# Peptides against a protein of PDB entry 6DSZ: the designs that were tried, part 338

Target 1, 361 residues: chain A of PDB entry 6DSZ
Amino acid sequence: NYVVTAQKPTAVNGCVTGHFTSAEDLNLLIAKNTRLEIYVVTAEGLRPVKEVGMYGKIAVMELFRPKGESKDLLFILTAKYNACILEYKQSGESIDIITRAHGNVQDRIGRPSETGIIGIIDPECRMIGLRLYDGLFKVIPLDRDNKELKAFNIRLEELHVIDVKFLYGCQAPTICFVYQDPQGRHVKTYEVSLREKEFNKGPWKQENVEAEASMVIAVPEPFGGAIIIGQESITYHNGDKYLAIAPPIIKQSTIVCHNRVDPNGSRYLLGDMEGRLFMLLLEKEEQMDGTVTLKDLRVELLGETSIAECLTYLDNGVVFVGSRLGDSQLVKLNVDSNEQGSYVVAMETFTNLGPIVDMCV

## One batch from the design tools (peptide; made by RFdiffusion4, then SolubleMPNN)

Design b2_p29_4_s4 (from b2_p29_4, 11 letters changed)
Fold by OpenDDE base, seed 3:
Structure b2_p29_4_s4 (fold): chain B 361 residues (1-361), chain A 29 residues (1-29)
Amino acid sequence: as target 1 above (361 residues)
Amino acid sequence: MEAVKKALSELEEEQKDSTRFSKLLERLA
């Protein structure tokens, strides 16, 4: 009986950064198939704190902080539609991951979307939104006292949603999404009514965006609105202002992931299919009335990394590059470029041994 | 080139008091 010690998964399929262990600790959470790894960012680097086995492949992993919570909670959705909200609890040396709420959000009827599961959280923590099936948007109201995650569906007229996010600074929860119809790809917004369980007209729409528009980034205040990333263009829209750039450098490879560097949404990291790392810059203009508006968008090449499945800016110019296809990395962003013109230096590499083939021999 | 250097310089200045990764960076320098 060769107990082949099943090697732990090494391919990263998601990562998030926040304050999960405490209000003060900066954490990196890494999803590796069914495993959640929790790290604390220290002066010495990433310190492992806990590993958690999940009942299925992690499909969504998002940190959020409801009003009155001292630290972030973790929402997880598995590929089998098991949803949970997790809390980190430490009591002396004892570390527990507490399930605050759970539920199964699978529908009996529905076509699973080809672009996979999308899970998003309202910035004001009013609801979780799920795009699981074509033509449906699932809503999980966030209620503190509810241990059972209850969901309802709202019908989407737009059957082919490419990406969706909740917008910031909206009185009602508002989604922004890219969708495809026979006429092309478009951006639309909807307000989500919890009371009526329906969509209301959102603040804006943009018809006929780039044909390969694939990602929505919700931009925090003061800018608000959204960034739409395509193959050839990056656009910003907030209902009042529209800006578009088409930097030639992004045409070389498809941008596949993004991460916000700072809370105000002035800087983002972008990763493409060739492992190129970019910085997206939002240039501000301060108006005479003290309002901040977007002046311009810029994309700058930082360097090359492993092909990112996910990116997360940590601190002190350090970025975690979560890779599914290659080795994950900690990289440093340097002010001065190296001899090759790169602003990126690999600090640490985490070997990816590929997919765990559970060969039950 | 100037824009990226500016952005990275601003980021470094904003986080100059952060001790996160400080020892790791010292070791790798």
Scores: peptide ipSAE 0.692, ipTM 0.967, DockQ to the pose 0.898
Fold by OpenDDE base, seed 2:
Structure b2_p29_4_s4 (fold): chain B 361 residues (1-361), chain A 29 residues (1-29)
Amino acid sequence: as target 1 above (361 residues)
Amino acid sequence: MEAVKKALSELEEEQKDSTRFSKLLERLA
């Protein structure tokens, strides 16, 4: 009887940070296939708190805080379309992960999108949006009293959505998305009506963006709007302001992930397919009326890491680099560059043993 | 280069009172 100790998955396919264990604790949550790892950020580093087995590969993992919650809740969607909302509950030494709500959101009819599952949460926690199938946007209304997650579909005229986010600062839930048609790639916005279960015209659109525009970043207030990341360009649009940059350095490798550094959305981390880590900077301009507008965008190379599947800025210049292809890392951003001109120093490395081939013996 | 240094310096100043990773950083310094 060879007890093959099932080697725990080491490849990271998602990470998020927030206040899941308590209002005060900063957590790092790491998705490794079917496993969720929960860490607390401490003075000594990452402290493991709990590991949770999920009934399927984690496809979406997002923290959100409904009005009147003291700490964040966790939304998970699996690759098999099982959705749940989880709460961390500690009673003395006993740690429980409570399922507040669950549901299956699979449709019997629909073409699964080639770009995979996208899950997003409205910043005001009014709804969850899911792009699972071409030509459909699934909405899960967020209601505290519902133990069963119910969803409905809204038809999208745009069949090939590349990426989608909810915008900040909108009276109604508003999505911004990159889509492809025969004429190229475009950006559009829609308001989502929960009452009518339909899209209304959004505040703005941008036709004919870069052909390889691949990511949408929703920018918090005071800037608002969205950043669109392409292969050659990074653009900002909020309906009133448009700004584009084409830094040559980003042409060398495709940006594949991003993470917001600060709540105001002035700084972002970007990771590319070569393991280069960048900082995207939003330069503010204060208007005479006290409004803050975007003056400029800058991209600066910080250094090199493992190829990031996901990035999470934690605190004190420490970044978690979640890698699927290589070792995950905890890295430090330094104010002063090293002799090689890098602002990045590896603090800890988490060995990736590759895909666990379930050898059926 | 200057923009990065400025951004990182501002970030360090904003977070100077946070004790997260403080002991780890002290050990690695």
Scores: peptide ipSAE 0.685, ipTM 0.967, DockQ to the pose 0.891
Fold by OpenDDE base, seed 5:
Structure b2_p29_4_s4 (fold): chain B 361 residues (1-361), chain A 29 residues (1-29)
Amino acid sequence: as target 1 above (361 residues)
Amino acid sequence: MEAVKKALSELEEEQKDSTRFSKLLERLA
């Protein structure tokens, strides 16, 4: 009986931060292939709480807090299109991960998108959106009483969606997406009608964005709108205001991940394919009427880390760098740069043993 | 450089009362 002790995966393919274990606890959740690792952020560092095996590779992992919930719930979608909503429940020393809802969201008809699975949650927790197939946007309505995740499709005229997010501060759930057509890449918005199961015209669009525009960041209030990340440019649009920057420093390597540092969306972390860590800064201008508008965008190099697959700001200037290609890290952002001009110091390194080749014998 | 230092300084001030990582940071300082 060769007990092949299946080596645990070490490559990180996703991470999220929120309040999953309690309202007060700050958690780091790490996806490593089929495994979910749950940590609590403590004074001593990351404390492991639970490891959960999933019935498939985790493709989407998002925390969300429906109205009336005291803590975050976890949405997971696997590469095999198994969806679930998980809740952490602790009763004394007993820890349970409860499946509140589950479902398979695979369609019999559809071309799987070449850019992979995208899963997003409306900031007001009205729905989950999934881009699984070209020309389709799948909607999972969020209903508390439904243990079965039911989904429906809305047809997208735009067949080649690059990235999509829900916008903040919208009366109806509104998506913002980058898409490609024969004329180039563009940004468009749609309102999602749950009632009619259709798209309505969104508040704005931006035609002919940068050819390599690859990521959408939904910006919280008070700014609202979205940031579009390209190879050479970073743009902001909220329907009323447009701003673009083209900092030379980002041209050297493609930005591949991002994370919001603060709730108001004034600061973001950006990671590129060379392991450079940047801060994106949104400078505010307060108008006489009390409205806040975006004055300027800045990108500043913080330092170098492992090549990030995902980034998450934790607390006290500590960032988790989830790496698929290299070692994952906890890094500290320092106010003062070191002798090399870096604001980043590695605190802890998590060895990546490489891809577990599941030799299916 | 000034913009980053300002942003990081503001972040540090905003989170000064948080004890998360406090002991770890003290050990590594």
Scores: peptide ipSAE 0.690, ipTM 0.967, DockQ to the pose 0.875
Fold by OpenDDE base, seed 4:
Structure b2_p29_4_s4 (fold): chain B 361 residues (1-361), chain A 29 residues (1-29)
Amino acid sequence: as target 1 above (361 residues)
Amino acid sequence: MEAVKKALSELEEEQKDSTRFSKLLERLA
């Protein structure tokens, strides 16, 4: 009996940061196929706290804090459409990951989207949204007392959604998405009515965006709105203001991931397919009435890392670079560049042994 | 000052009281 000790997966397919273990602890959560790794950020670095085996490949992993929770909860969706909400509980040395709610959100009818599973959470924690199938948007209402995750579908007229996010600062849950039709790619918004289980007209739309627009970033208040990342351009829209930049440096390689650095959404990290790390800067303008508007967008090259599947800013200029294709890294952002003009220094490298090819024997 | 240096300096100042990674950073410096 060769117990092939299946090597633990090392390729990172997702990462998130937040306050999962406590209100005060900063955590890094890493998804490696079916494995969830939980770390605490300490003065000494990342301390492993718990590893959790999931019943399926993790497709979505998002932290969220419902009203009246002291710490973040974790939403996970697997590639087999098993959804759960997890809570960390510690009693002395005993650590438990508690399932607060669970459900299967698979539909019997529908074409799985070619761009894969997208899962998003409303910033006000009113609902979870899922793009699983073409022409459908699945909604999971968030209710504290419900251990069973119930979902319903809303029909999308737009069959080819590229990316979708919930917007911030909206009275009703509002999605912003990039979609493709025969005329090109476009951005649209919808309000989601939980009561009527339908879409209402959103606050804005932008037709005929860049042909390769691939990513939506929801921008928190005070700016609001969304950033649309393309191959050649980065655009901002909030219904009132539109701004576009086309920095030549981003044409060299496709931006594939992003992460917000600060709560106000003034700074983002961007990673491209060549392992270049950028900072996207939102410059503010304060109006006489005290409102803050976007003045300008800037993209600055920080340096090079492993090719990021996911990025998360931690603290003190430390970034986790989760890589699927290469080694994951902890990197430091330095105020002063090195001799090569890089602001990035690798602090720690986590060896990637490659994807466990499930050889179907 | 380059926009990136400004942004990174502001970030450092905002987080100067955080002890996260402090010992690790001291060791690597």
Scores: peptide ipSAE 0.691, ipTM 0.967, DockQ to the pose 0.819

Design b2_p29_5_s1 (from b2_p29_5, 14 letters changed)
Fold by OpenDDE base, seed 1:
Structure b2_p29_5_s1 (fold): chain B 361 residues (1-361), chain A 29 residues (1-29)
Amino acid sequence: as target 1 above (361 residues)
Amino acid sequence: TAAEIAAAFSAKVDEKAYLEALEKALKEK
C-alpha cells in the first residue's frame, strides 16, 4: 500500500484580497483547485489562518460586502456548479467557515460556454451574475435571509460572450460584456430587471471593438464605465467619454489578467503571457464644476514575474502573483527601478509542483 | 530573505503617497 502522500495542489487558479476574517484584517485568499487558503496580511508577512476543502474545483471566487455586513462574504462557484456564500466566524481560537447560503446552479439544458465559467457580483450586492452557458445569463438574487441560492436565467441574444462585468454607479444592476458575432467583437450593456427577470437596454454600446478584445474591467466611481482590454488596444467607455490607447508594448504578449489597485479605479495591474507586469494608469482631470473625468490612459511596464493566472494587490506595494504555469510569487513594487529598469522585486516564491494527477493506481 | 519580507510588510507607508510616487517614477522613465 503505497500511501501516495496526496500532494496539496500548488497551482493557483484564483486569488482575491479583502476583509474576510474581520473588518480590520486584510486577507489574501488563494484558490488551488479544490482548496481555499486563507491568509492574513500582517506586518510580518502572510499568516496562514485556514485551509478549506471544497467539493470541487473552484471556478469563481469573489469577495463582496452586502449592506449591513461588517466584513466581506465569499462567493464560491465550483466547476460542478455548486454555489455557496461563505462567512468567516471566529470564536476565541475556534475558526469556522459558515455556509450562509448554497445551491446548485446547473441547468439541465444548455451548451457550456467555451470560455468557461464567469461569475460576477453587482457592486451594490443586488445580485450575482453567471455566464455558464451560451445564450443564457443566470441571476442569483442576493437576499440576506435566503439560505438557498435560487437562480433564474435571462436569455442573451449574444451567444458568444467573451467577458462580462457589472458596472458601478448604475441605478439598476447593469452588465457590460464583450461578445463575438460574425461581424466581429462588440461591447454591449444591459440593465438587469430582477422584477421582470429580463434585460432592458443598457446605457451604451460600442460596436466593432478590437477583434481580440478579451477582458472587461468595470471602473468604479467617479470615472464609472468600463475598460476593454484587447491584444493591441485598451479602451475606456462610460457612455459619455471614449478613450483608446494602443501602446506597442502590449502587442508583444497577450494580457491575461488584471487587478484593481486603488478603490477609485485609478490604477490597475495587468499581467501578460510572458510574465510581464504592467501598471495601467487612469489619469484624472478635475473639471471646473468639480466633476472628475478621465484625461488619459497610460500603460507602464513594472517588470517581470511568473506568468500570472491571477493578480492581487495587497498593500504597501506588495502584490501576490498567482501562477498556474509557474511558481506563485509575492513581489514588491519599488518606486526606484533596479539596474535593469525593473520596479519589481521577488520577495517570496511558492513552488508549483504542477497539477496533482490523482493517479489512483 | 525573511527579514526583507518582514521589512516590506512592516514599512506600512502612506499607500496613497506611495502609489503617487510610483506613478510619478513610471511617468518620468
Scores: peptide ipSAE 0.540, ipTM 0.886, DockQ to the pose 0.875
Fold by OpenDDE base, seed 2:
Structure b2_p29_5_s1 (fold): chain B 361 residues (1-361), chain A 29 residues (1-29)
Amino acid sequence: as target 1 above (361 residues)
Amino acid sequence: TAAEIAAAFSAKVDEKAYLEALEKALKEK
């Protein structure tokens, strides 16, 4: 009886940074298939705190802080549509992961979207949005006292949603999404009415964006709006201002992930399919009335890493590069480039053993 | 090395100043 010690999964399929263990702790949370790893970012490096086995492959992992919570809660959705909200509790040496709420959000009817599961949280924590099936947007209202995650569907006229985010600074929860129709790819916004369980017209739309527009980044205030990333272009729109750039360097490889570096949304990390790491810069223009507008967008190459499935900025220029295809890394962003012109230095590499092919013989 | 990692994490920098310096460096290359 060879006890095949089930090797722990090493491929990273998601990562998030926030304050999950306490209000003061900076955490790195890593999803590795069914495993959640929780680290504290310390002066000495990453300290492992807890490993949690999940009842299925983690498909969505997002930190959020409802009003009145001192620390972040964790939303997880599995590939089998099991949803939960988790809280970290520590009492002395005892560490517990508490399920605050749970539910199954699977529909009996619907075509699972080919682009997979998308899960998003309203910045004001009014709701969770899920794109699970074509032509449906699922809403989970966030209620503090509700232990059962209940969801409802809103019909989307747009059947082929590529990516979706909640916008910042909206009176009502507002989604921005890229969709494809026979005429090409477009960007649209909808307000989500919890009361009426319907979409209302959003503040803006943009028809005929780049044919390969693949990602939406919601930009926080003061800029607001969204960034749309394509194969050849990066565009910004907030209803009042439109700006587009087409940096030649991004044409070489598809941008596949992003992460916000600073709370004001002035800087983002971008990772491409070749493992190139970029900084997207939002240049600020201050108006005479004190309003802040976007002056320009700029993309700058930082260096090369493992091919990122996910990126997260920690602190002090340290970035976690979560890789599914290669080794995950902790990297340092240096102000001074090396002899090769790279601003990236690998600090630690985490060996990816690849998918455990369960050879059932 | 573990020491280099520790040094990178222990050097609590003004994030704003650091990111501004990085941005400047990137723009000047």
Scores: peptide ipSAE 0.544, ipTM 0.888, DockQ to the pose 0.892
Fold by OpenDDE base, seed 3:
Structure b2_p29_5_s1 (fold): chain B 361 residues (1-361), chain A 29 residues (1-29)
Amino acid sequence: as target 1 above (361 residues)
Amino acid sequence: TAAEIAAAFSAKVDEKAYLEALEKALKEK
């Protein structure tokens, strides 16, 4: 019996960094179709810890830390709408990935959204939000004792949501989203009431954003608010302050992914369709009253990488570039540029043998 | 080289100081 070792998927469709194995360990988690790879970041490099097979293609993968947990939990949603919350447990040499909660969140009624599945987690871990279908926002309340992920839908008047995130620093869970209507693209916020299972009016809106506005980044405190990334512009809004930049360099290729570098949200990595890697910088201004406000936004070219499907900053200037179309990379950000003016050096390359198209037979 | 990779991971720099230096370098470009 030749066990044809099924070729392991090599195309990366998601990556996250956090403290999944322990409070002390820094982990890189990589989604490759139905496979989850777990690494520990060590002084010697990436150490593989565990590989996990999932019941379908991973569509959402997010780390989150509920209040009172010592380490991060992992939320996964598959393309077949199987949701789970995973926990890493180690007992001596025995390593187990346990399912703390699971559920199927598929609806019998609804049009699947053209922009695909979006899954987001409230920064205070009150709920998970899912945009699966046009005109619906699904909420999964996070309860520690619930092994069954129960969800409910809230109707969205906005049928064509492009991207959505939960905002930071909100008394109630608050979403910020880009949507399209016949008049163009707009940004809106809603508060989510778990009790009433409805939307309340959010703190702010921005009508008539850039026509190609495609991504929302929720900004942590002290800045708060959101960054909206378009084809030609990057805008910031927090209800009180609006700022926009239109750096010519971003017009050359569409920004397709982002990752926060530091916990305070002062720096972000941006990747475009040409494999260019940028740093988005939030410049702070300290007011006389001790409040910190956003002074300016700046975009700087770091260098070139593989075309990123996802980016994640690890530590010590090391970035994982997850690629679906090309080879994934570990890259180092150097303070000193090379002769070509690049701040990026490839450390390791992971050969992509092509997408395993799961031929649904 | 494998040694260069190991060196890049082993040198735990003050992360804050490193990012500030990088930001400064980018702004002075």
Scores: peptide ipSAE 0.544, ipTM 0.886, DockQ to the pose 0.841
Fold by OpenDDE base, seed 5:
Structure b2_p29_5_s1 (fold): chain B 361 residues (1-361), chain A 29 residues (1-29)
Amino acid sequence: as target 1 above (361 residues)
Amino acid sequence: TAAEIAAAFSAKVDEKAYLEALEKALKEK
């Protein structure tokens, strides 16, 4: 009897940082196929707390804090459309992951989108949005007392959504998305009415963005709006202000992931397909009335890492680089560059053994 | 090394000041 010890998956397909175990703890959560790993960020490094097996590949993993919750809750969606909201509960030495709500959000009708599953949470925790199928936007209202995740669909006229996010600072939940039509790629916004279960016209749109525009970043207040990342350009729009940059350095490789560094959205990490790590900087201008406006955008090369599937800033200049294709890393961002001009130092490397082909015998 | 990792995590810096210094360094490059 060869007990093939099933090797645990090592490829990282998602990571998030937040306060899941407590209000005070900083956590790193890592998705490795069907496995969720929970760490506490400590003065000594990453301390493993719990591993959780999921009923399928993790496709979406997002932390959110509803009003009145002391700590973050975790939304998980699997590739088989099993959705759950998880809570961490500790009682002495006993650690439990509690399912606050669950549901299956699969539709019987719909074409799965070629760009995969997108899951987003409204910053005010009013709803979860899911782009699972072309021409549909699924909404899960967030209700504290509901253990069953119920969803409804809103029809999207735009069939080819590339990326979508909820915007910040909107009276109603508002999505911003990049879509493609025969004329090119465009950005549009919609307000989501929970009552009417329909889209209303959003605050702004931008037609004819870069042909390879691939990512939307929702920017927190005071700036608001969104950043659109393409192959050749990075643009900002908030309805009133538009900015665009085309730094030559980003043309060399496609940006594939991003992470917000600070709560106010002044800085973002960007990772490309060559493992280059960038800092996107939002330059501020203070107006005479005390309002802060976006003056400019700047992209700066930090250094090289493993090819990131996901990035998350922890604290103290430590970044987790989750890699699917290579080894995941903990890296330190240094203020002083090394002799090669890199601001990145690898602290720890986590070996990726590649996809475990479950040979079903 | 494990010691270097521990040192990196133990060095609690003023996050704001750190990020501002990093941004400045990047802009002066």
Scores: peptide ipSAE 0.528, ipTM 0.884, DockQ to the pose 0.873

